# Peptides against a protein of PDB entry 2L9B: the designs that were tried, part 37

Target 1, 91 residues: chain A of PDB entry 2L9B
Amino acid sequence: ANFLSQKFPELPSGIDVNINMTTPAMMISSELAKKPKEVQLKFLQKFQEWTRAHPEDAVSLLELCPQLSFVTAELLLTNGICKVDDLIPLA
Target 2, 91 residues: chain A of PDB entry 2L9B as posed
Amino acid sequence: ANFLSQKFPELPSGIDVNINMTTPAMMISSELAKKPKEVQLKFLQKFQEWTRAHPEDAASLLELCPQLSFVTAELLLTNGICKVDDLIPLA

## One batch from the design tools (peptide; made by RFdiffusion4, then SolubleMPNN)

Design b1_p17_4_s3 (from b1_p17_4 with L1M E10Y K15T)
Fold by OpenDDE base, seed 2:
Structure b1_p17_4_s3 (fold): chain B 91 residues (1-91), chain A 17 residues (1-17)
Amino acid sequence: as target 1 above (91 residues)
Amino acid sequence: MKAPDFDKLYEFFETLL
């Protein structure tokens, strides 16, 4: 079993989620996981607001740094905002 | 790795937050 399967046990077999499990992505995830829940939520909120205000930059950022997509997904799951199946359409 | 679909991601954020 890979990291994704272990981290997200609710992920159905055969489902391919567009998550980058590289070392950089894991590092970002680990650092955010160490922060209080309030900080994690603020990150999500500010990231959402920023993407709304800067859509073209957001596209470029996500293309250049797919790690952010992974981090965002993990934070959503960790904080109970969504389930694994909710992320499938994003792949 | 394939980059995520931004439009879907943006929609997802608006739905959840």
Scores: peptide ipSAE 0.021, ipTM 0.533, DockQ to the pose 0.054
Fold by OpenDDE base, seed 1:
Structure b1_p17_4_s3 (fold): chain B 91 residues (1-91), chain A 17 residues (1-17)
Amino acid sequence: as target 1 above (91 residues)
Amino acid sequence: MKAPDFDKLYEFFETLL
């Protein structure tokens, strides 16, 4: 299995999500996917800056919403910043 | 522990775009 499947085994593979089953993280990811690459990279940059400026809130957020790790990984992969093989050791 | 306000969270990330 790839990184995402290993880290988030609860996520179904290749199945469209009903709007009533959409998590906030999935909603964010969906909206990001509609944006140009430049905007997606801008998000990653701002998220990085926010995390550095608010480390306690960042930890709390990821503990409460672990799906955000999925969103971040997805954006890194889809924008060619990372390869799956780069992330697999983190699973 | 309080549950996150997901509406505000989404708004936060929209602002980052």
Scores: peptide ipSAE 0.049, ipTM 0.580, DockQ to the pose 0.100
Fold by OpenDDE base, seed 3:
Structure b1_p17_4_s3 (fold): chain B 91 residues (1-91), chain A 17 residues (1-17)
Amino acid sequence: as target 1 above (91 residues)
Amino acid sequence: MKAPDFDKLYEFFETLL
């Protein structure tokens, strides 16, 4: 097991994709788009709640899995919770 | 490589909370 799996043993493995056919960002966007807004918001809520409850683990997770930062950002943007300009200071 | 399985991720966070 890799470090990520050891730190977060219950973290799902994810879905295998062919990197020659898509990018991680494209796939994340596509997968999010398949979910109803209600589900997207619920996911975002739970992720944010977990982040608040486990800030140090959250930092570690996001450093190791930057795709989750993308997921969070896209959820915020697509659901109109924030704008691109709101994310610029964090870049 | 792998992309997130959002259904499982949702359950993951539900379990942690």
Scores: peptide ipSAE 0.085, ipTM 0.639, DockQ to the pose 0.626
Fold by OpenDDE base, seed 5:
Structure b1_p17_4_s3 (fold): chain B 91 residues (1-91), chain A 17 residues (1-17)
Amino acid sequence: as target 1 above (91 residues)
Amino acid sequence: MKAPDFDKLYEFFETLL
């Protein structure tokens, strides 16, 4: 077991991505587009609530799984919650 | 590498709260 599995034992394994055929960013955008807006917003809400309740664990998770930062940004932009300029200070 | 499974991630965050 690696550090990620030890710290977050119930974290799902995720979906394998073949980097020769697609990029993680392309996969994330594709998967998000499959969900209705209500589901996207519910996911974002739960992630934000967890992050607020567990800020130190959230930092560790986002460091080990940077694709989740991309997910958050994509959800905010796609749903018109913020603009690209709003994310610049957070990068 | 791994990409997110959004259905499972949603369940994960629900469990952690």
Scores: peptide ipSAE 0.097, ipTM 0.655, DockQ to the pose 0.659

Design b1_p17_4_s4 (from b1_p17_4, 5 letters changed)
Fold by OpenDDE base, seed 2:
Structure b1_p17_4_s4 (fold): chain B 91 residues (1-91), chain A 17 residues (1-17)
Amino acid sequence: as target 1 above (91 residues)
Amino acid sequence: MKAPDFDALLAFFETLL
C-alpha cells in the first residue's frame, strides 16, 4: 500500500475492467448511465461538498484515483450541468 | 484496469461528510 492509499484506507478498489472488450471510458460511462438521475446528482452533490471541504485531500484522492475526474466530468456533462467546452480547460 | 464502483464510491463519500 502506498502513502495515498493509507490516507484513504476505505476507498473502494473499483471494478476490474476487461479493456479488450471496451475502453475504460466507455465502461465508466455506461455504468454511470445505469444509475438513476437522482443517484447521479446525489453523487455529484456529495463529491462537490467533500472537495470544497477538503481541497488538499481532494487533490490527493484524484492522484490516487484519476478515474474520478472522468466520472465527475461525465456526470456533469450527461446531467447538463456543464458543456464539453467548459471542461476543456481542465483537461 | 479498474473502473470505479459507483455505489461504493457514493457510500465512501457519504461517510466522509
Scores: peptide ipSAE 0.172, ipTM 0.722, DockQ to the pose 0.692
Fold by OpenDDE base, seed 1:
Structure b1_p17_4_s4 (fold): chain B 91 residues (1-91), chain A 17 residues (1-17)
Amino acid sequence: as target 1 above (91 residues)
Amino acid sequence: MKAPDFDALLAFFETLL
C-alpha cells in the first residue's frame, strides 16, 4: 500500500477485468447503463458533493483511480448534462 | 486490471459524506 491507498483504506478494490476481452471503459459503460437513471444521477451528485467538500482528497482519489474521470464523463454525456465538445479541452 | 465497482463506489461516497 502506498500513500494514496493509506489515505483511502475503505476504497473498493474494483472488478477484475480481462484486458484481452474488454477494457475498463467498456465495463464502465456497460455497468452504468444497467443502472436506472435516478441511480446514475445520484452517483454524480454524491461524487460532486464529496469533491466540493474534500477537494484535496478528490485530487488524490483521481490520481489513485483515474478511471473515475471516465465514469464522471460517461454519466454527464449519457444523461445529456454536457456535450462531447464540452470535454475536449480536458483531453 | 481493475474496473470500478459502481455500487460499491456509490456506497463509499455515501459513507464519506
Scores: peptide ipSAE 0.176, ipTM 0.727, DockQ to the pose 0.679
Fold by OpenDDE base, seed 4:
Structure b1_p17_4_s4 (fold): chain B 91 residues (1-91), chain A 17 residues (1-17)
Amino acid sequence: as target 1 above (91 residues)
Amino acid sequence: MKAPDFDALLAFFETLL
């Protein structure tokens, strides 16, 4: 019924996080690190291709799900694809 | 508050392309 579900009906709902025990960033970082590098890179590739193909939807998605920005940044940094300095212009 | 389900997100984007 919300905007995201209407535009992206198959978008996952996510996993509940208790911020009193951990931050979303900490959980995301931990969960990402559990995935094989090949899977991490595959996600980056698919997400990048999707955002390029659907820039307007990507903006909407990232505004409504800021955690995806963290996911992307974390994967880029941890896989050595970019440096923190490269992300400063986007902050 | 929710954190992304990474595996589900990967599957999601794979289905979009």
Scores: peptide ipSAE 0.179, ipTM 0.727, DockQ to the pose 0.671
Fold by OpenDDE base, seed 5:
Structure b1_p17_4_s4 (fold): chain B 91 residues (1-91), chain A 17 residues (1-17)
Amino acid sequence: as target 1 above (91 residues)
Amino acid sequence: MKAPDFDALLAFFETLL
């Protein structure tokens, strides 16, 4: 068992990505686009609420699963909550 | 590599709140 499985035992395993055919970013974008906007916003809300409630654990999770940072940024951008320029100070 | 499972992650965060 690795650090993530021990700290977050119910964390989903995720989806396998063949990097020769696609990238993680492409996979994430395509999967998010399959969901209604209401579901996308619900995910963003729940993830943000959890990170606010558990900031130390959130840092650990995002360091080990940087894909989640991309998910958050993608949802903010595609739903018009912010623009690309708004994220520059955070990079 | 692993990419996030959107539906599974949504369920995961809902159980943590």
Scores: peptide ipSAE 0.173, ipTM 0.727, DockQ to the pose 0.657

Design b1_p17_5_s1 (from b1_p17_5 with H10Y A11K K15T)
Fold by OpenDDE base, seed 4:
Structure b1_p17_5_s1 (fold): chain B 91 residues (1-91), chain A 17 residues (1-17)
Amino acid sequence: as target 1 above (91 residues)
Amino acid sequence: PPVPDFDALYKFFETLF
């Protein structure tokens, strides 16, 4: 357990991906789509608020779990909060 | 793993505040 893991000991392990059958991006989209829109938006709001309040910890968390960037992007796009072009400057 | 457990992740974030 490295420093980042120790900083977030309660962080979930995640879900395995069979790269021969799907991609992490596809699974992220699929798993998010299983959640009601209201839950998606509430998750996004909470994550964004936490990130604003704890930017240093957010950097650490995203370093530990870069997948959260894809989660955030997916939520923003699928819920119509922004479009792909809006994310280009962030790439 | 490369994909989050979203239910657990949601609960995780709720407890971070």
Scores: peptide ipSAE 0.202, ipTM 0.725, DockQ to the pose 0.663
Fold by OpenDDE base, seed 5:
Structure b1_p17_5_s1 (fold): chain B 91 residues (1-91), chain A 17 residues (1-17)
Amino acid sequence: as target 1 above (91 residues)
Amino acid sequence: PPVPDFDALYKFFETLF
């Protein structure tokens, strides 16, 4: 394992994607949509709090798991916290 | 790469505090 994987040994491995059936983005959206809104918001809150407290580690985590950027954006959009236009300057 | 396991990720972040 690389340095980043060693830094977060308890990070979940995730779930494989069958590219003949779906895309990673579609699967992420589907998995998130299965959860109640209150659970989605609590997850977003935890991630945001940790990111603010550990910005350097957050960069490392996002490098290791760039999918988390999509997860965050999806949660913000689907819960009406922001609109697509709000994300343009950050993309 | 694999997509995040939402439930597992939630538990992971709980342990970071």
Scores: peptide ipSAE 0.198, ipTM 0.724, DockQ to the pose 0.670
Fold by OpenDDE base, seed 1:
Structure b1_p17_5_s1 (fold): chain B 91 residues (1-91), chain A 17 residues (1-17)
Amino acid sequence: as target 1 above (91 residues)
Amino acid sequence: PPVPDFDALYKFFETLF
């Protein structure tokens, strides 16, 4: 509808969250955990590669879909790439 | 806000390249 949505017309709409049943954070953790580590790392790799190649578009994407920041943090923590203490300055 | 469809997001990133 807005300019950012038009910039990424094929961005998946995502999965609705029923806040009476779960939270976005819980669902993110659960859905990621269902994937093999190899798949998790491939996803992280693709996002990081794209971000490096298109930093301005990455800013736009994160404005449109801020939950991707939570996805990235979860992937980094779960796979032992980052420590919780490393994320404290960002909170 | 909706939670990402991770398989779809992966394909989305593939499309961007």
Scores: peptide ipSAE 0.201, ipTM 0.730, DockQ to the pose 0.652
Fold by OpenDDE base, seed 3:
Order: structure tokens, then C-alpha cells, then sequence
Structure b1_p17_5_s1 (fold): chain B 91 residues (1-91), chain A 17 residues (1-17)
């Protein structure tokens, strides 16, 4: 097992994407849109709170699961209460 | 790459606190 898998052993597996029918970005947008706005915001808030408390681990998580950057961007854009510029720097 | 299971991810984040 690699270092990142050992660091986040309980990280859930994702959902397969059929690239002949859709794109990952479209799939993310569609899946998020199935959730009520309050659920979307709660997810975003928990992710942001965790990244603020654990910035180095957040970088590792995004390296392991880069799809989360698209999730964050979509949530910010669709809900309109935050913008990409408001994100915590994870450099 | 796979798309996140958002319900599972939320539960995952809860376990991190």
C-alpha cells in the first residue's frame, strides 16, 4: 500500500464514469444537483473546516483524489455564496 | 478517474473530526 492510502484508509471509493457518454465534470455537476442546497452547503462547510484545520493533510487528500477540486469549484459557483478566490491556499 | 460518492464522502469527513 502507498503512503496516501495508508494516510486515508477509510477514503470511500468513487463512482465509475462512462467516458463515452459523459465527462467527469458533467457527472460531478449532475450528482451535486441531485442534493438539496442545504446538503450541498453542509458538505462544503465541513470540507472547508477540515482543510483549514489540516492544510497539509488536505494537500495530500487532493493529490490522492483530485476530483475534489472540481467538486469544490462546482459548489462555489452554483451556490453563489463563495467564489474560487475565497478558497484556502493549499500550495 | 471516478466521481465521488458524496454521501460517503460526507461521512468520511465526519470521521476525521
Amino acid sequence: as target 1 above (91 residues)
Amino acid sequence: PPVPDFDALYKFFETLF
Scores: peptide ipSAE 0.189, ipTM 0.715, DockQ to the pose 0.636

Design b1_p17_5_s2 (from b1_p17_5 with P1M F6V H10F)
Fold by OpenDDE base, seed 5:
Order: C-alpha cells, then sequence, then structure tokens
Structure b1_p17_5_s2 (fold): chain B 91 residues (1-91), chain A 17 residues (1-17)
C-alpha cells in the first residue's frame, strides 16, 4: 500500500464510501455522465494507450484504486464500445 | 471504497499521460 501510493503520489484520494457496491458504482456513473462525450472518449483512449505502454504500473494503479475499474467499465459501456456481456469474462 | 472526484481524476491522468 505504501509502495503503491509512492508510485502515484499525486493520485486523488476521493471520498470513502463504506456501503454496498451498487451505490459507489452509481455515484461514479453519475459523475462521469456529467462530462461531455468527447471528454469521456479522450480520457478512455489515453488511458488505454497508457495501459498498453505501462502494463505493470496499470496493474498497480488498479489495485490501489479499484474504483478505476468502475470508471473504465462505465466509459466502455456508455459510449457503446462494449456491452455488459463483453465484460463477463473479466469478472 | 473511495469514490473518485472525476474532475481531479481526469486532471491527474492528463499529467500521467
Amino acid sequence: as target 1 above (91 residues)
Amino acid sequence: MPVPDVDALFAFFEKLF
């Protein structure tokens, strides 16, 4: 945990929500939906490119911030890049 | 789990990318 936080020292902490998984996911989805589609697509594209270039760091980042899994999945779904069934093998 | 500030998250990644 300390090593991971040192790896990404400027990573935002967010707000801790200690409730069921549905509510945090809903909150993330709501906030993402406030961004213009062009901004969403640009973020997703850059994140995918970064992940391909830094696969080890990407794993570390997702372990440190599991909420990014919700962010990425939501962006893929809402922008029609994949469907829910496409994510099942990743669960 | 921590719910991200989407604005801050996007700003962070703009620096990371």
Scores: peptide ipSAE 0.286, ipTM 0.796, DockQ to the pose 0.609
Fold by OpenDDE base, seed 1:
Structure b1_p17_5_s2 (fold): chain B 91 residues (1-91), chain A 17 residues (1-17)
Amino acid sequence: as target 1 above (91 residues)
Amino acid sequence: MPVPDVDALFAFFEKLF
């Protein structure tokens, strides 16, 4: 954890929500939905390209920030890029 | 679980990319 934090020192920590996982997920979904579709799609495109170019760093980032896995999944679903059934193997 | 500041998160990635 400390090593990963050194790798991405500017990664926002966010706010720790000390409740069940469903409510934090709903909060994230709500914030994502406020972004214009064009911004959401551009983020996904750039993140996908970056992940392909930097697979080791991508793994480290997702280990450091598990919330990012949900963020990515939510954006994929809401923009019609994948379906819920497509995410079953990732759960 | 920490809830990310979505604006800050997107800004971070724009810098990372």
Scores: peptide ipSAE 0.287, ipTM 0.793, DockQ to the pose 0.646
Fold by OpenDDE base, seed 4:
Structure b1_p17_5_s2 (fold): chain B 91 residues (1-91), chain A 17 residues (1-17)
Amino acid sequence: as target 1 above (91 residues)
Amino acid sequence: MPVPDVDALFAFFEKLF
């Protein structure tokens, strides 16, 4: 365990998929779609608030678990909070 | 790259928030 893992010891590891980002993204999208919209929106709201309150921890978390970028981006796009073009500056 | 267990991930964040 590294320092970041110790900061978030209960963070799920997920399933390792050694393919380019397209396949993991598609898998994430399908799993997220199984969640009710209300749950998705509530997650985004709380994640936004948490990120605002803990910006350095948020950066650390995304570095530790880069797949969360796919989760967050997918939820933002699917729920119409941002557009694909809004994410381009972040890439 | 790990693909997250979305259920477990959401449960984790509910505890984090």
Scores: peptide ipSAE 0.300, ipTM 0.801, DockQ to the pose 0.599
Fold by OpenDDE base, seed 3:
Structure b1_p17_5_s2 (fold): chain B 91 residues (1-91), chain A 17 residues (1-17)
Amino acid sequence: as target 1 above (91 residues)
Amino acid sequence: MPVPDVDALFAFFEKLF
């Protein structure tokens, strides 16, 4: 945990929520929806490029920040880039 | 599980990229 945090020293931790996964997902979804579509798409583009260039760091980041996988999936779905059925193999 | 601060998260990644 300490090693992963040193890779991304300024990564925000967020707020711990001690409820089921459904409500946090809804909260994330609503906050993402407040961002302009152009900003959402730009984020996806840059994240894709960064992940491709830094695959090991990307794995570490997703392990350190599991909610980021949800963020990415949500952005893909809401912007019509993929459908729920496309994500089933990841479950 | 943590709920991310989306604004802070986006700001972080803009610096990371």
Scores: peptide ipSAE 0.298, ipTM 0.800, DockQ to the pose 0.640

Design b1_p17_5_s3 (from b1_p17_5 with H10Y)
Fold by OpenDDE base, seed 4:
Structure b1_p17_5_s3 (fold): chain B 91 residues (1-91), chain A 17 residues (1-17)
Amino acid sequence: as target 1 above (91 residues)
Amino acid sequence: PPVPDFDALYAFFEKLF
């Protein structure tokens, strides 16, 4: 295991995607939609606060699991916290 | 993989946060 994996040893491995049937973005949207809005907001709020409090660890986590950027963006968009235009400068 | 196991991810983050 590399340094980042050692830092977050219990980070889930993820789910495979059948690229002939769907896309990672579609799968992310689908999986997030399975969670109640309250849970989504709570997750996002905690992640936001954690990221602000632990920026170095957040960078490490996103290096190890870059799809979390898409998760975060999806949660921000679907919960009406920001619009696509707000994310453009970050792309 | 490019898609998280969200059930496990939520559990992971509840412990992490």
Scores: peptide ipSAE 0.207, ipTM 0.730, DockQ to the pose 0.722
Fold by OpenDDE base, seed 1:
Structure b1_p17_5_s3 (fold): chain B 91 residues (1-91), chain A 17 residues (1-17)
Amino acid sequence: as target 1 above (91 residues)
Amino acid sequence: PPVPDFDALYAFFEKLF
C-alpha cells in the first residue's frame, strides 16, 4: 500500500460500476438521493468542517478518492446551496 | 472504483470526524 492508503486504512474501496448499465455520475446521484435530506446536509456539514480543520489531510483524502469532489458538488447542487454557474470556474 | 459505498463511507467519516 502507498503512503496515502496507509493514512486512511479504513477508507472503503467503493462499488464497481457496470458501464453498460449506468454511469458513475448517475450512480452517485441516485445513491445520494436515497438518503434523507437531513442526512445529506449533516454529511456535507461534517465533511466541510473536517476539511476546514484538517486541510492537508483533506487534500490527501481527495487525492486518494477524487470522486469525493463530485459527491460534494452533487450535494451542494441538489440541496440548493450553490448553482451550476458557481462551479463553472472550477471545471 | 469511482462510486463510493455511501453507507460504508458514512461509517468511515463518523470515525474520522
Scores: peptide ipSAE 0.209, ipTM 0.734, DockQ to the pose 0.704
Fold by OpenDDE base, seed 3:
Order: sequence, then structure tokens, then C-alpha cells
Structure b1_p17_5_s3 (fold): chain B 91 residues (1-91), chain A 17 residues (1-17)
Amino acid sequence: as target 1 above (91 residues)
Amino acid sequence: PPVPDFDALYAFFEKLF
């Protein structure tokens, strides 16, 4: 964990979840929905481009922040880029 | 934690990308 964190020293810490009030998935969905569609799409595009250009670092980042997998899936679904059935093989 | 700080994360990725 320390080694991976050293790759991304400026990576922000996350936000704690009150498990009596919500779930991580619900909070991620809610926070993403607060952003304009254009911002969501721009983030997704840049993340995908960076992932293609830096696949090893992308793996490291997803190991350090596995919630980004959910973020990516949520962005794909809510912006109509893919359907739930498209994600079944990846689950 | 299980949920990203999205404002900070967006800023981070803008610098990373």
C-alpha cells in the first residue's frame, strides 16, 4: 500500500461513509450526479485516455482506489454509453 | 475510504492527465 501510494503522492483521501445512513455505491452515485454531464463525460474520456497510455499505472491506481471501477461503471451507465448487461461479464 | 472526494479527485486528475 505504501509503495502504491508513493506512485500517486498527491492522490486525495476519500470520504468516510456513515453505514447507517447510506452505502458507498449510493454515495458515489449521488456525488457523480451532482456534476454536470459535460464534466462527467470529460472526466471519463480523460481517464480512459490516460488508462490506455499508462496501463501499468492504471492498474496500480485501481488497486489503490478500487472505487474508481465503480465510478467508471456508473459513468458509463448513467451517460448511456453501455447497459447493465454489458457489464455482466466484467463482474 | 470507500468513497472518493470528487472535487479533490477531479483536481488531481486534471494535474495527472
Scores: peptide ipSAE 0.196, ipTM 0.726, DockQ to the pose 0.700
Fold by OpenDDE base, seed 2:
Structure b1_p17_5_s3 (fold): chain B 91 residues (1-91), chain A 17 residues (1-17)
Amino acid sequence: as target 1 above (91 residues)
Amino acid sequence: PPVPDFDALYAFFEKLF
């Protein structure tokens, strides 16, 4: 944990969830949907390219911030890049 | 926490990438 934090010292903290009003998944979906489509696609493209170029760092980042897996999946789904069935094998 | 601060996260990734 300390090692991973040192690897990405500028990684921001998340936002606490008021579980009486929403769920983490709902909040992630909502927050992503607030971003313009072009921003979402740009993010996906950059993240995809970075992951291919830095697979070990990508693994480390996802260990430190596992919710990014959900973020990525949500972006892929909402932008019509893949279907739910495409993600089932990854579960 | 389980939900990223997306404004900050986007800024982070713009720097990271």
Scores: peptide ipSAE 0.204, ipTM 0.732, DockQ to the pose 0.728

Design b1_p17_5_s4 (from b1_p17_5 with F6V H10F A11K K15T)
Fold by OpenDDE base, seed 3:
Structure b1_p17_5_s4 (fold): chain B 91 residues (1-91), chain A 17 residues (1-17)
Amino acid sequence: as target 1 above (91 residues)
Amino acid sequence: PPVPDVDALFKFFETLF
């Protein structure tokens, strides 16, 4: 955990989730939906570029921040880039 | 209205959970 955090010093502290009102997945889905499609696609483009340029760091980041896996999956699905069945091998 | 840059977006969602 310390090693991974040192690799990403700009990672912010987490936001508490009121589990009686929502779930992290629901919160992320809602927040993503508020973003314009152009912004969503820009995020995917930049994440793709970054993961290709830094594959080892990308693996570390996804392990450290599993919410990022959900973010990318959600964006891929909602923008019609892939289907749920396409994600099954990744589960 | 203002739109977040990509870096800000990454940081924002990394705070969730």
Scores: peptide ipSAE 0.165, ipTM 0.682, DockQ to the pose 0.110
Fold by OpenDDE base, seed 4:
Structure b1_p17_5_s4 (fold): chain B 91 residues (1-91), chain A 17 residues (1-17)
Amino acid sequence: as target 1 above (91 residues)
Amino acid sequence: PPVPDVDALFKFFETLF
């Protein structure tokens, strides 16, 4: 295990995607939509607080699992917390 | 790269936070 994986030993493995059947974005969006809105909002709140409290670990986590950036962005957008235009500076 | 297992990921963060 690499250094980053050792920081988060319980980080779950990802899921392979058949690009001929779907896209990673589509899969993530559909799975996120299965979560109750309250759960989505709680996740965002906790993740925001955690990233503020542990900025270096947050960077490490996003480097280890860059797909999490999509998860966060998707939740922000679908819950109306920000617009696509608000994410442009992060692109 | 693989996409996150959303269910497992949310569970993971429940314990992380």
Scores: peptide ipSAE 0.251, ipTM 0.744, DockQ to the pose 0.714
Fold by OpenDDE base, seed 1:
Structure b1_p17_5_s4 (fold): chain B 91 residues (1-91), chain A 17 residues (1-17)
Amino acid sequence: as target 1 above (91 residues)
Amino acid sequence: PPVPDVDALFKFFETLF
């Protein structure tokens, strides 16, 4: 355990992906799509507020769990908050 | 490589916020 995991001791462990059946991106997208729109938007709002209030911790969290970047991007896209073209500079 | 447990992740953030 490193200092990042110590900082977020309640961060859930990842789930292994059967690469013969799906990809991490597909799995994340599928699970996110199961959430009601209002739940997705609430998550984005709270995460945005938390990130602005705790930028140092946000960086640490994204370093510990880089897949979270995909989660947020996917939610932004699927809820029409941004377009694929808007994310090109970040790729 | 592991991916986030989305349900658990959302609950985690609920406590983090």
Scores: peptide ipSAE 0.232, ipTM 0.736, DockQ to the pose 0.720
Fold by OpenDDE base, seed 5:
Structure b1_p17_5_s4 (fold): chain B 91 residues (1-91), chain A 17 residues (1-17)
Amino acid sequence: as target 1 above (91 residues)
Amino acid sequence: PPVPDVDALFKFFETLF
């Protein structure tokens, strides 16, 4: 395992995507929509708090787990009360 | 790279947070 993977040994591998039937974005959107709004907002709030407390690890996690970028963006767009400006800086 | 798995991510971050 590389250094990033070693930082988060419990990080899930993910699931296969059949590109003939769906896309990663479609799958993420549909799975998020199955979660109650309260759960969606709680996840987003906790992630924001964690990224503020652990900015270096947050950058590493986003690099290692690109799907998290889709999740965060989708939650921001669908819930409205959080904006793109609330995202952690990556530069 | 990892592909989408929202359920697994939520469970992972419940422990991470």
Scores: peptide ipSAE 0.210, ipTM 0.715, DockQ to the pose 0.651

